Peptides against a protein of PDB entry 5Z08. Designs and how they scored, part 89

Target 1, 168 residues: chain A of PDB entry 5Z08
Amino acid sequence: RQKDEWAKKTSSLMKQLDWFIGEHLGAMLAAEELGGPVVGELMEIDPDDLSAGFNAHGKLKKATSQPDLDRRQRRIDDIWGPQDEQGQAHKRKRGADEALAASAEMRDLIEQLMNKLVEAGGDNSATYVEIPRESAAARFLVRSKVAMFHPNDARRLRLVDFGRDLDD
Target 2, 222 residues: chain B of PDB entry 5Z08
Amino acid sequence: GLPRLIDAIEEASKIPAKRRQTPIKPTIEKLTTHLYTHGASPDSLLRLADLLTLRNHLDQASLAAITRNLYPSSTVSDEVVLRFIGALGHGQLKPTLALQALFLRWLVMVYHLLENPGVLGQVYGVLFDLLDTAAIRPQLCHLLALVTRRKHVRPFRIQAILTLSRQTGGDPNLTGLLRVFKNYYPEIIVGDATKGRASAFKHPDPQWRQHLDEIQQRRSEA

## One batch from the design tools (peptide; aimed at target 2 Q122 K151)

Design b2_p27_7_s2 (made by RFdiffusion4, then SolubleMPNN; from b2_p27_7, 12 letters changed)
Fold by OpenDDE base, seed 4:
Structure b2_p27_7_s2 (fold): chain B 168 residues (1-168), chain C 222 residues (1-222), chain A 27 residues (1-27)
Amino acid sequence: as target 1 above (168 residues)
Amino acid sequence: as target 2 above (222 residues)
Amino acid sequence: SILKYLDAAEQLRYLIEEISENIRKAL
């Protein structure tokens, strides 16, 4: 009975996490990867805002025609194509796709981290997940105090063992 | 009354100081005087918590003055508490660390008036993760000392405090918090981290406490 | 919900901590 309540609570929390990642965090992660603001420093980023691109300072480009396109901005403009109606639709789609990709990456990374922690059976050395790159997702987990990089290898990430008790 | 003063300040908070038609300082002084004399009702506390925690155009001195006079006339709701907790930490939208320290001090001073003291236990992790922020650490440790229960004392938190204690050269507030943890788990090896002077977590402002008690007493008589 | 008062990092941490605790209690 009590185990069933914990299982139900876990399922509910997982759904909330999935929703949070998909509806809020994914767009922010995508924005960071695209040279936007660091996740958590700014308010929620609308996927539509992703389509507008970011200036060199991580601020949303207002539609003002100012010519000093910094190199990163040129790359964003090159990626997003001309500002015609078709280009805007492509930009919106790409922003949505990047948010989805970032959401998927975060979900997968969290799952791997949780699985490794369970599989390690208390061996801290076995809890590390190898990450292919330092992503916005990985950095955010660390900033959130959810995960830690290996002190000697930034490609190895582990979940904080929140579950360990002193009575265990 | 207090609601009208809050209304005026809320409207002024939307406008940069240089663009205000009238100085807000006289209204802030009226507000703080009213708060000092009568305290704030739960509804007023909620509104004031928004003014204090949300990014607006109020100056830091005004925000600090309001916070220093934020005497509850009644209880403090979970919503008020959570607004202050949500305002803690780093970020462009967060209040200054100096103001956050005042919020934490306030929470310490009104802890006994919380409708549900357990709410702070639910956000314990949020508070705990801010211990690396030196500017708020003294008040944060004091609040955590009040909030900590056996369920919060976990291996990862013990290790985090020990690590941070070493990094800070034995911050007495961290030592104080470790002693609180040790009260729940006497077997915790705190090593050299507890050999230093620990904070006693005394009430931060006895005069403020006395004045709060006077305001609260008037409520019980009404 | 407590989550509405927390920033994104705090929300994520809260959720992961709560999930981790509940998983352990469910085992």
Scores: peptide ipSAE 0.641, ipTM 0.873, DockQ to the pose 0.812
OpenDDE base, seeds 1, 2, 3, 5: peptide ipSAE 0.637, 0.638, 0.638, 0.638; ipTM 0.872, 0.872, 0.872, 0.872; seeds 1, 5 fail the geometry check

Design b2_p27_7_s3 (made by RFdiffusion4, then SolubleMPNN; from b2_p27_7, 11 letters changed)
Fold by OpenDDE base, seed 4:
Structure b2_p27_7_s3 (fold): chain B 168 residues (1-168), chain C 222 residues (1-222), chain A 27 residues (1-27)
Amino acid sequence: as target 1 above (168 residues)
Amino acid sequence: as target 2 above (222 residues)
Amino acid sequence: SILRYLDAEEQLRYLIEQISVLIRKAQ
């Protein structure tokens, strides 16, 4: 009975998390990755706001020339291409696609972090997920005090073990 | 009455000080005088919490003056509490850390008037994660000392306090909070972090408390 | 919901903490 209630509550919270990531966080993460404001500085970024551009304070930092950044900058340039109606529709679509991609990245990262924590069985060394890069998602998790980088390796991220009890 | 004063301040808060037709200071003084004399009803508290926590054009001195006189005439709702909690931390839309410290101090001073003290326990993590913010840490630790229950004392939080205590050179407020944790789990090894001076978490303002009690007594007689 | 009063970082943290605690209790 209690286990079933916990399972139901967990499912409900997971749905809320998925909604939060998809409907709210994804656009903000995409904005940060696109050189917009840091996630949390703006309360709400609509995916449409991603298409409309960042306000004067969200200076599109000229993405430094990393090849993936060049692809992103090209995507930005493509997103910021000519303001014809077709261009705006393509911009909106690309903004939505980037928000979806950021949402997927965050979901995947959270899932990996949670799975590693469960699999580790209390071994902190086994709880680390290897991340290919410092992403907006990874940074956000750390700022949120949800995850921590390995002290000596910024490519290793672990979930905070919120569930651990002293009575365990 | 108080609602009309709040109305005037709400309208003024939408307008930059330089563009206001009338100085707001006299209205703030009337408000603070009224609050000091009569306290704020739950509805008025909510409206004032919004004025204090939402970004507006009110000056910091006015906001601080309102906060210092924010005597509840009755109970404090969860919504009022959560408005103040949501206003904590770093962010461009959040109040200044100085005001946040006043809000936390206020929450400490009115803790016994909360309709549901458990609401703070639900947002315990939010409060706890702000401990690295030095400007609010004293009041935050005091509030956490009131709110902490056995369920909140977790290994990750113990480690976080210990780490932060080392980083701060043994902040007495953190030491005080660790002692609160140790009351629930005596077996917690806190090492040298508890050997230092701990804050006693005394009431921040005894005069304010006395005046609050006088306002609250009038409610019980009515 | 309490979540409506929290910023994005706080919301995420709240959700993940609550989920993590429940997962551990279900084990």
Scores: peptide ipSAE 0.643, ipTM 0.878, DockQ to the pose 0.819
OpenDDE base, seeds 1, 2, 3, 5: peptide ipSAE 0.641, 0.641, 0.640, 0.641; ipTM 0.877, 0.877, 0.875, 0.877

Design b2_p27_7_s4 (made by RFdiffusion4, then SolubleMPNN; from b2_p27_7, 14 letters changed)
Fold by OpenDDE base, seed 1:
Structure b2_p27_7_s4 (fold): chain B 168 residues (1-168), chain C 222 residues (1-222), chain A 27 residues (1-27)
Amino acid sequence: as target 1 above (168 residues)
Amino acid sequence: as target 2 above (222 residues)
Amino acid sequence: SILRFLDPEEQLRYLIEEISELIRKAL
């Protein structure tokens, strides 16, 4: 009975986590990777805001017609295509695709981190996941105090062992 | 009454100081005087918590003055507590660290009036993760000392405090918190980190407490 | 839910901690 209640609660929390990653966090992570604000500076980033892109200062581009867009801004505008309806649709789609990719990366990383922690059986040396790059996802986990980099290797990340008890 | 004063301040908070037709200071003074005399009802506390925690155009001196006079006339709801907790940390939308320290001090001083003290235990991790923020650490450690139960004392938290204690040169507030942990698990090896001076976590303002008690007594007679 | 009062970092931290504790209890 108690195990069943724990299983149900775990399932519920996992669903909440998945929803949180997909519906909120993914867009924010994508924005950070695209040179936007660091996750948490903006509480909600609409996928439409992602499509608008960010200026060199990490702020949302308002559709300001002002010509003195630096070369970097032109490149962003070129990457995002013409301001026509088709260009806007392509921008929105790209923003959505980046948010989905960021969500998938975060889910996979959390899963790997949790699996390694369980598999290690208490051996801290075996809990590290190798990450291919310092992604927005990896940085966010560290800022959230959920994960830690290896002190000598920033390519190795481990989950904080929250479940360990002193009575163990 | 208090609701009308809050209404006026809420409206003024939406407008930059330079664009206000009337100075807000006299209204703030009326509010703080009222709060000092009568305290704030649960409904008024919620509204004031919003004014204090949400980004608006109120000046820091006014926000601090309200916080210093934020006497509950009754209980403090979970929602009010969580508004203050959600306002802690770093970020452009967060209040200043100085104001956050006042909020934490307030939570310590009204802890006995919480409708559900367990709510702070539910957000224990949120509070604990802010210990690296030096500006709020003294008040944060005091609050954590009140909130800590056996279930919160975990190996990762012990290690985190020990690490931070070494990095800070043995902050007495961290030493105090480690002693609280050791009360639940006497077997915790803290090494030299507990041999240092620890904070006693005394009430931060005895006069404020006395005045709060006077306000609360009037409620019991009504 | 408590989560509505927390920022994204705090929300993730809360969820991962709660999940981790439950997993450990189930093992």
Scores: peptide ipSAE 0.596, ipTM 0.846, DockQ to the pose 0.767
OpenDDE base, seeds 2, 3, 4, 5: peptide ipSAE 0.594, 0.591, 0.593, 0.589; ipTM 0.845, 0.844, 0.845, 0.842

Design b2_p27_8 (made by RFdiffusion4)
Pose (drawn by RFdiffusion4):
Parts: sequence; structure tokens; C-alpha cells
Structure b2_p27_8 (pose): chain A 102 residues (1-31, 98-168), chain B 214 residues (1-190, 199-222), chain P 27 residues (1-27)
Amino acid sequence: RQKDEWAKKTSSLMKQLDWFIGEHLGAMLAAEALAASAEMRDLIEQLMNKLVEAGGDNSATYVEIPRESAAARFLVRSKVAMFHPNDARRLRLVDFGRDLDD
Amino acid sequence: GLPRLIDAIEEASKIPAKRRQTPIKPTIEKLTTHLYTHGASPDSLLRLADLLTLRNHLDQASLAAITRNLYPSSTVSDEVVLRFIGALGHGQLKPTLALQALFLRWLVMVYHLLENPGVLGQVYGVLFDLLDTAAIRPQLCHLLALVTRRKHVRPFRIQAILTLSRQTGGDPNLTGLLRVFKNYYPEIIVSAFKHPDPQWRQHLDEIQQRRSEA
Amino acid sequence: SVERRRYITLREIHQRLRFAAGMPLPL
């Protein structure tokens, strides 16, 4: 099957993203850098792992967030995540993976 | 003759205007004239795109003059197209929004000359996420309308464009893009973009006809 | 299908984050 290529591509791309977060983004967020990189990654991992865990239940895809988390503000500003409209302490990913003809 | 002019504009591009041993306006005009007559080669286009895209000491009037006369001879590379895509939106590295509107207008006018038009599809999300920026929205919509293929019409983009249409009170450029979206998915709840400058289109055609000669 | 969706999501995140940081666009 062609499955593990979609796995190989994902494991490879995950590493490239983590490298970008550590090398470039954490430092930008500080303005320590290492702390920012770890929390951004943990948040993205939590965000992605849940979006698929819901499959169809669009309502269950929110993760609890500290009050003034800069990582969530950046992710919302970059249009990769969205706050819940009723309260801003829960967050969801934008659901890039969903496709009508997937 | 053209590379020499670019070499001069590149050097003047590195130092402030008052420290220049010569006014640059006469040299910018020579470049503008040459580009009007002969077009820009693929390599010259790349160098000009760097000058238009990177922060330098060139003034706005000179950059706009260059952009308006950026008729390609032959084709347009991915290297050129991506530089203009990377120049879009807000950020300290990026050019003015006015120049960005000119770059987007230019990409529409030269869309048929791209070596790899699919490259715009590979950055579709970059273009789309910028629709909120009103200063460049009309030009963005026209370019997105040419670039949109079925694979790009995803539910999150459908919802995002509908929300933006409601919040802006109904931008006709947004509804024009939604029309293109509906062509791929008629299930969707319901300006046919014209060429932005016909004279420029005509002048480009004249210059492009030289490619048939040998 | 799940792996494909993960890939597409990561690609979009990675591309948007690099663009938001002013970095060159990946291909």
C-alpha cells in the first residue's frame, strides 16, 4: 500500500516543523526561547491529536489553554487555530485535513 | 545594455539617496525605457524582483515605475513568482501594501506566461489567508480566481469566505471568488474579473511576438 | 486516510507558520 509514505512524509514533516519552532519561532515568541518552543510544540501536538479524535463531532475539538498563552495568540493570528466563540480558554485547529472528496 | 542598468540600480539600492554621488531618477528612467522597448528576460526579471521585494533604499516612485514596466520577454519563473508571494501582507521585511497591489495585478497580467502555473496552487493558502487585508483584496481575489482548482475548495475556506463576505457587508470581489468556488461545488449557497489594463496587455503581446522569430 | 489528513494539516501549518515568520515558502 501507499500508506507508510503518507506516514513517512508526516514523520519527516513533523520533524521539520519542530526544527522551525525551536530554531526560529521560540526566539520570536520570547520578544526563555527554549520554554516557548516546548509549549508551542506541546500545544500543536495536543491540537492536532484531538482534531482527528473527534472525526465528525466538531464540538469536542477544544483544548484548555492558560489565560494569556502567547502560543495560542500566534496560532490564531496565523489562522491555524480558532478560539471558542463563547470563551477564549478553549481552542481548536482549523481542520485542514477535512476534504469533501477526501 | 540592460544588465548594466540593473547593476547600477543594485549599487544605488544599497546606499541612502542623499549619499549617492548621482541622482538615480535618470538611471531609473533609462531602465524603464529599456523595459518598455525590449521586455525583461527571465534572469533580469529575477534581479528586478529582488530589488522590488527586499528592503532597500529605493523610493516608492522608482519601484512603482519599474513594476509598471515589468513586461517579460519569454517566461516567468517560480523563483520570480514566489518572491512576489513572499512579499505579501504585513511585516517588517515586506514592501508597502501599494506595491503589493501592483505585484498582484502584475501576476494576473502575466499568469499565462508562468513556466509552472501550478506553483501558485502550491501556495494557495498563503494567498487565501490574506483576503482580510482590504488594501490588496481586489487583486488577491482576481488572482485566486485564476488559481482555484477543485482541490483548493475546502470547507474551512468556504466558511471563511462566507464570514468575510458578511462582515465586509458584501465585497463584490469576494462574491466573484465564491462564484468560482461554486463552479467546483454547486452545493454552495450562491465581478467576473476582467483584465486590469488592456493597453498593458496589448504592449506585452507585441513584445512576446518576438519569441516566434529566429 | 487519517495519515493523509495529518500530512495535509502539517503541511498547511508548517507553510503558514513559516510565512507568518517571514521565512521563504517551502516547496

Design b2_p27_8_s1 (made by RFdiffusion4, then SolubleMPNN; from b2_p27_8, 14 letters changed; failed a check: too like the target's own chain)
Amino acid sequence: DEWAKKTKMLTEILQRLRYAAGEPLPR

Design b2_p27_8_s2 (made by RFdiffusion4, then SolubleMPNN; from b2_p27_8, 19 letters changed; failed a check: too like the target's own chain)
Amino acid sequence: DEWAKKTKMLEEIYKRMAYSLGLPLPT

Design b2_p27_8_s3 (made by RFdiffusion4, then SolubleMPNN; from b2_p27_8, 14 letters changed)
Fold by OpenDDE base, seed 2:
Structure b2_p27_8_s3 (fold): chain B 168 residues (1-168), chain C 222 residues (1-222), chain A 27 residues (1-27)
Amino acid sequence: as target 1 above (168 residues)
Amino acid sequence: as target 2 above (222 residues)
Amino acid sequence: EEWAKKTKTLEEIYQRLAYAAGEPLPR
């Protein structure tokens, strides 16, 4: 009975998490990968910085010259606005594909991190997952205090032990 | 019961007022009394949403009276929500802007009863693009304040609100919406674009809320 | 015990991700 209740609760939470990743987080992570805002970091978005757009690192480009209002709007529109119907369809498709890819990567990372935690049986050295690349998903897990990189190897990621943080 | 009242109003809605054999007003009064006492089931809500949003021969006073008494007895489906959203904006087949403002107010008041609140997030762009329509802006900003998530707070939308705020001389509802955006992006400067006044987006009708709670409680006891 | 630990871990992951993303938790 209690095991079945915990299993049901786990299933419900997994569905909620999958929905959150797919409907909210995936698009934000995709925007980060495409040079948009970094998820969970305070971005100083000055109105002038909004017009300048973002650099390849998701940081606001300093507007070197005050572009005319039309250039500012064009740059915002070039970054976030509707391009020509074909270019918009391609950008929308690319954005949707990147959001799906980011969602899948985040879901897979969480699953691997949880599985390694269970398999390790309390051995912290055995809890690391090898990641193929430093992705927006991996960085966000660390910023969220969900995961930690190995101190000597940024390709190894482990789940934070939440049980210890509650007793401290 | 409620289904029979809706049937009678649906049939009357197909006929111009001057060609009706019987006045519809007594049937509308019976409907609104029933809605006030018992609320509307999900199925009845859908039928009423069609009567309110589709072009028919019902008068504006009757449509407004139904909308003001549109208490859900249960949940509100995605389909009902989408009927009201589809009725927004300018067009010959769309309801009046006054009635659209009542629909938006209703969506605010029943937001906690939506089967899927995410449906409003999916149509966020449609809602946002209507902010230039002054007649519905107060209720629209309130609804957007409930619906807005981080994924919706995009640079182009921030700039659009700032521009519209300047053009309107600092509409307090737009300032209120910018404050909601600032919860996701603290760096948004609200003060320079707006004369410092913001709407608090309080519940639009406390008496309506209390009566809704009474209707919802009776369902949990049955 | 394993299921309880898994459930609590998922709850914490979800809360931390939602908080960092600036999203309200589903009630």
Scores: peptide ipSAE 0.486, ipTM 0.452, DockQ to the pose 0.297
OpenDDE base, seeds 1, 3, 4, 5: peptide ipSAE 0.480, 0.475, 0.474, 0.472; ipTM 0.437, 0.458, 0.496, 0.510; seeds 1, 4 fail the geometry check

Design b2_p27_8_s4 (made by RFdiffusion4, then SolubleMPNN; from b2_p27_8, 14 letters changed; failed a check: too like the target's own chain)
Amino acid sequence: DEWAKKTKTLEEIYLRLSYAAGQPLPL

## One batch from the design tools (peptide; aimed at target 1 H24 M28 F140, target 2 G86)

Design b2_p28_1 (made by RFdiffusion4)
Pose (drawn by RFdiffusion4):
Structure b2_p28_1 (pose): chain A 102 residues (1-31, 98-168), chain B 214 residues (1-190, 199-222), chain P 28 residues (1-28)
Amino acid sequence: RQKDEWAKKTSSLMKQLDWFIGEHLGAMLAAEALAASAEMRDLIEQLMNKLVEAGGDNSATYVEIPRESAAARFLVRSKVAMFHPNDARRLRLVDFGRDLDD
Amino acid sequence: GLPRLIDAIEEASKIPAKRRQTPIKPTIEKLTTHLYTHGASPDSLLRLADLLTLRNHLDQASLAAITRNLYPSSTVSDEVVLRFIGALGHGQLKPTLALQALFLRWLVMVYHLLENPGVLGQVYGVLFDLLDTAAIRPQLCHLLALVTRRKHVRPFRIQAILTLSRQTGGDPNLTGLLRVFKNYYPEIIVSAFKHPDPQWRQHLDEIQQRRSEA
Amino acid sequence: EELILDTLLRYGNYEAIVRYYIEKIQEA
């Protein structure tokens, strides 16, 4: 099957993203850098792992967030995540993976 | 003759205007004239794109003059297209929004000359996420309308464009893009973009006809 | 893909890079 290539591509891409977060983004967030990289990654991992865990239930894809988390602000500003409209302490990913003809 | 002019504009591009041993306006005009007559080669286009896209000491009027006369001879590379894509939106590394509108207008006018038009499809999300920026929204919509294929019409983009249409009170450029979206998915709840400058199109065609000569 | 990432990186499109990786990971 062609399945493990979609796995190989994802494991390779995950590493490239983590490298970008550690090398470039954490330092930008500081203005320590190491702390910002770890929390951004943990947040993205939590965000992505849940979006698929819901499959169809669009309502269950919110993660609890500290009050003034800069990682969530960046992710919302970069249009990769969205706050819940009723309160801003829960967050979801934008659902890039969902496709009509997937 | 053209590379020599670019070499001069590149050097002047590195130092402030008052420290220049010569006014640059006469040299910018020579370049503008040469581009009007002969077009820009693939390599010259790449160098000009760097000058238009990276932060340098060139003034706005000179950059706009160059952009307006950026008629390609032959083709437009991915290297050139991506530099203009990366120049879009807000950020300290990026050019003014006014120049960005000119770049987007230019990409529409030269869309048929891209060596790899699919490259715009590979950055579709970069173009789309910038629709909120009103200063460049009309030009973005026209380019997105040319670039949109079925694979790009995803539910999250459908919803985002509908929300933006409602919040802006109904931008006709947004509804024009939604029309293109509906062509791929008619299930969607319901300006046919014209060429932005016909004289520029005509002048480009004249310059491009030299490719048939040998 | 490498050229796109190099270009986005050069022009400081950090938000677009994050967005690009996440999209590609989900596409996979």

Design b2_p28_1_s1 (made by RFdiffusion4, then SolubleMPNN; from b2_p28_1, 12 letters changed)
Fold by OpenDDE base, seed 4:
Structure b2_p28_1_s1 (fold): chain B 168 residues (1-168), chain C 222 residues (1-222), chain A 28 residues (1-28)
Amino acid sequence: as target 1 above (168 residues)
Amino acid sequence: as target 2 above (222 residues)
Amino acid sequence: MQQILDTLLRHGRYDDVVRLYIERILEG
């Protein structure tokens, strides 16, 4: 009975978290990945605002083709193509796709972190997930005090063990 | 009355100081005088909490003056508490750390007037994760010392305080908080971190407390 | 919980929202 209530509660909370990631967090994470503001510095970013890109100062870039933009900024500008109607539609679609990708990355990372924590059975050395890069998702979880890097290896991330009790 | 003063300040808060037709300072002085004399009702507290916690064009001196005179005439609702909690931390949308320290001090001083003290326990993690912010740490540790229950004393939080205590050279406020944790779990191994000087978490302003008590007494007689 | 979440969101506290969900999931 208690296990079933726990499983139902956990499932409900996980669904709510997944919804929150998709509706609120994904676009902001995508903005941060694209050189925009850090998540939480600004209010919620609309996926349509993502399509405008960001300048080196994390401000919404007006679609001015600046020639001397770095390769990443060029990719952003290429993602943010010409201001024609087709270009704007492609930009909006790309912004939405980036928000979806960021949401999926965050969900997957949280799932991996939780699974490793459960599988480790209290062995802290076994709780680390290997991350391919320091993503906006990874940085967000660390800044949020949800996860921490291995002290000697920034490619290894673990979840904070919130469930551990002193009475256990 | 107080509602009309708040109306005038709310309207002025939407306008940059250089574009205001009338100086706001006389209205702020009237507001703070009224608050000092009569306190703020629950409805007035809610409106003032929005003015204090949301980004607007009010100057820091005015915001600090309102906060220093924010005497509740009655209870403090969860909604008011949560506005002040929401205003904590770093970011362009957040109040200054100096103002956040005043908010935390205020929460300590009105803790006994909260309609539901348990609301702070529900956002315990929000408060706890700000301990690395040196500018608000003294007031934050004091509030956490009031809010902490057995359920909040977890291994990861003990380790976090111990790590931060080492990094800060043994901040007395962190030592004080560790002692609060140890009261719930005497078996906690805190090493030398508890042997140092600890904050006693005394009331931050006895004169403010006395004046609050006078305002609260007038409510009970009415 | 909803009042807490709504207030945190109003103040741009997305990090705290995610942490509160994860903390509650792991605590059972």
Scores: peptide ipSAE 0.614, ipTM 0.867, DockQ to the pose 0.819
OpenDDE base, seeds 1, 2, 3, 5: peptide ipSAE 0.613, 0.613, 0.613, 0.615; ipTM 0.866, 0.865, 0.866, 0.866; seeds 1, 2, 3, 5 fail the geometry check

Design b2_p28_1_s2 (made by RFdiffusion4, then SolubleMPNN; from b2_p28_1, 13 letters changed)
Fold by OpenDDE base, seed 5:
Structure b2_p28_1_s2 (fold): chain B 168 residues (1-168), chain C 222 residues (1-222), chain A 28 residues (1-28)
Amino acid sequence: as target 1 above (168 residues)
Amino acid sequence: as target 2 above (222 residues)
Amino acid sequence: MELIIKTLLEMGRYDDIVRLYIEEILKG
């Protein structure tokens, strides 16, 4: 009975977290990956705003072309620059696809981190997940104080042990 | 009345100071005088919390003056509390750290008037994770000292405070918070981190408390 | 919890929202 209530509560919370990642966080993570603002620096980015691209300072490009386009900015402009109506539709679709990909990456990373924490049975050395790159998702979890990098290896990430009690 | 003063300030807050037809300062002075004399109702508190926590065109001196005179005439709702908590930390849309320190001080001074003190316990992690922000740490530790319960004292938080205490050279506010943790778990090994000077977390403003009590008494007689 | 999440969302506290969910999941 208590285990069943716990399982239901946990399942409900996981569904809420998944909803939050998909509806709100994914687009912002995608923006950060694309060289946009860091998640939490700005209010929620509409997926449609992703299509406008970001300037060298990570700010949403308003339509005014400032000339000092470094190579990175040119690449962003090539991806996100003013295109015809078809080009704008393709950019909007690409922005949506990037938001979905970022959402999936975050969900997968959280799941891996949680699974490793549970499997380790209190051994902190066994709680590390190997990450292929320092993604926006990984950086976000570290900034959020949810995860920590290994002190000697930035490719190893572990979840903070929120479940550990002093009465255990 | 207070609602009309808030209406005028809300409208003025949408307009840059240079584009306002009338100076807002006289209206702010009327508002702060009213708040000092009568306090704010729950509805007025919510509206004022929005003015204080949302980015607008009000100047910092006006926002600070409102916060210093933000006497509740009755209780403080969860929504008001959460507005102030949500305004904490770094970001372009956040209030200044000086104003955030005033919000935390206010929450300490009105803690006994919260409709549900448990709401702060539910957002304990939000508060705790701001301990590295030096500018708000004194008031933050004081609020955490009031809010902390046994369920909040976890190994990861103990380690976080110990690490931060070492990094700060033994901040007295962190030492004070560790002593609060030790009250719930006397067996916690905190080493030398608790041997230093600790903050006593005394009431920040006794005169403000006395004036608040006078405002609250007038409500009980009405 | 609904009011908390709603308010934090309105105020751009995305990091806190994720942390609150994960903390509640792991403490359960």
Scores: peptide ipSAE 0.684, ipTM 0.888, DockQ to the pose 0.799
OpenDDE base, seeds 1, 2, 3, 4: peptide ipSAE 0.682, 0.680, 0.682, 0.682; ipTM 0.887, 0.883, 0.887, 0.888

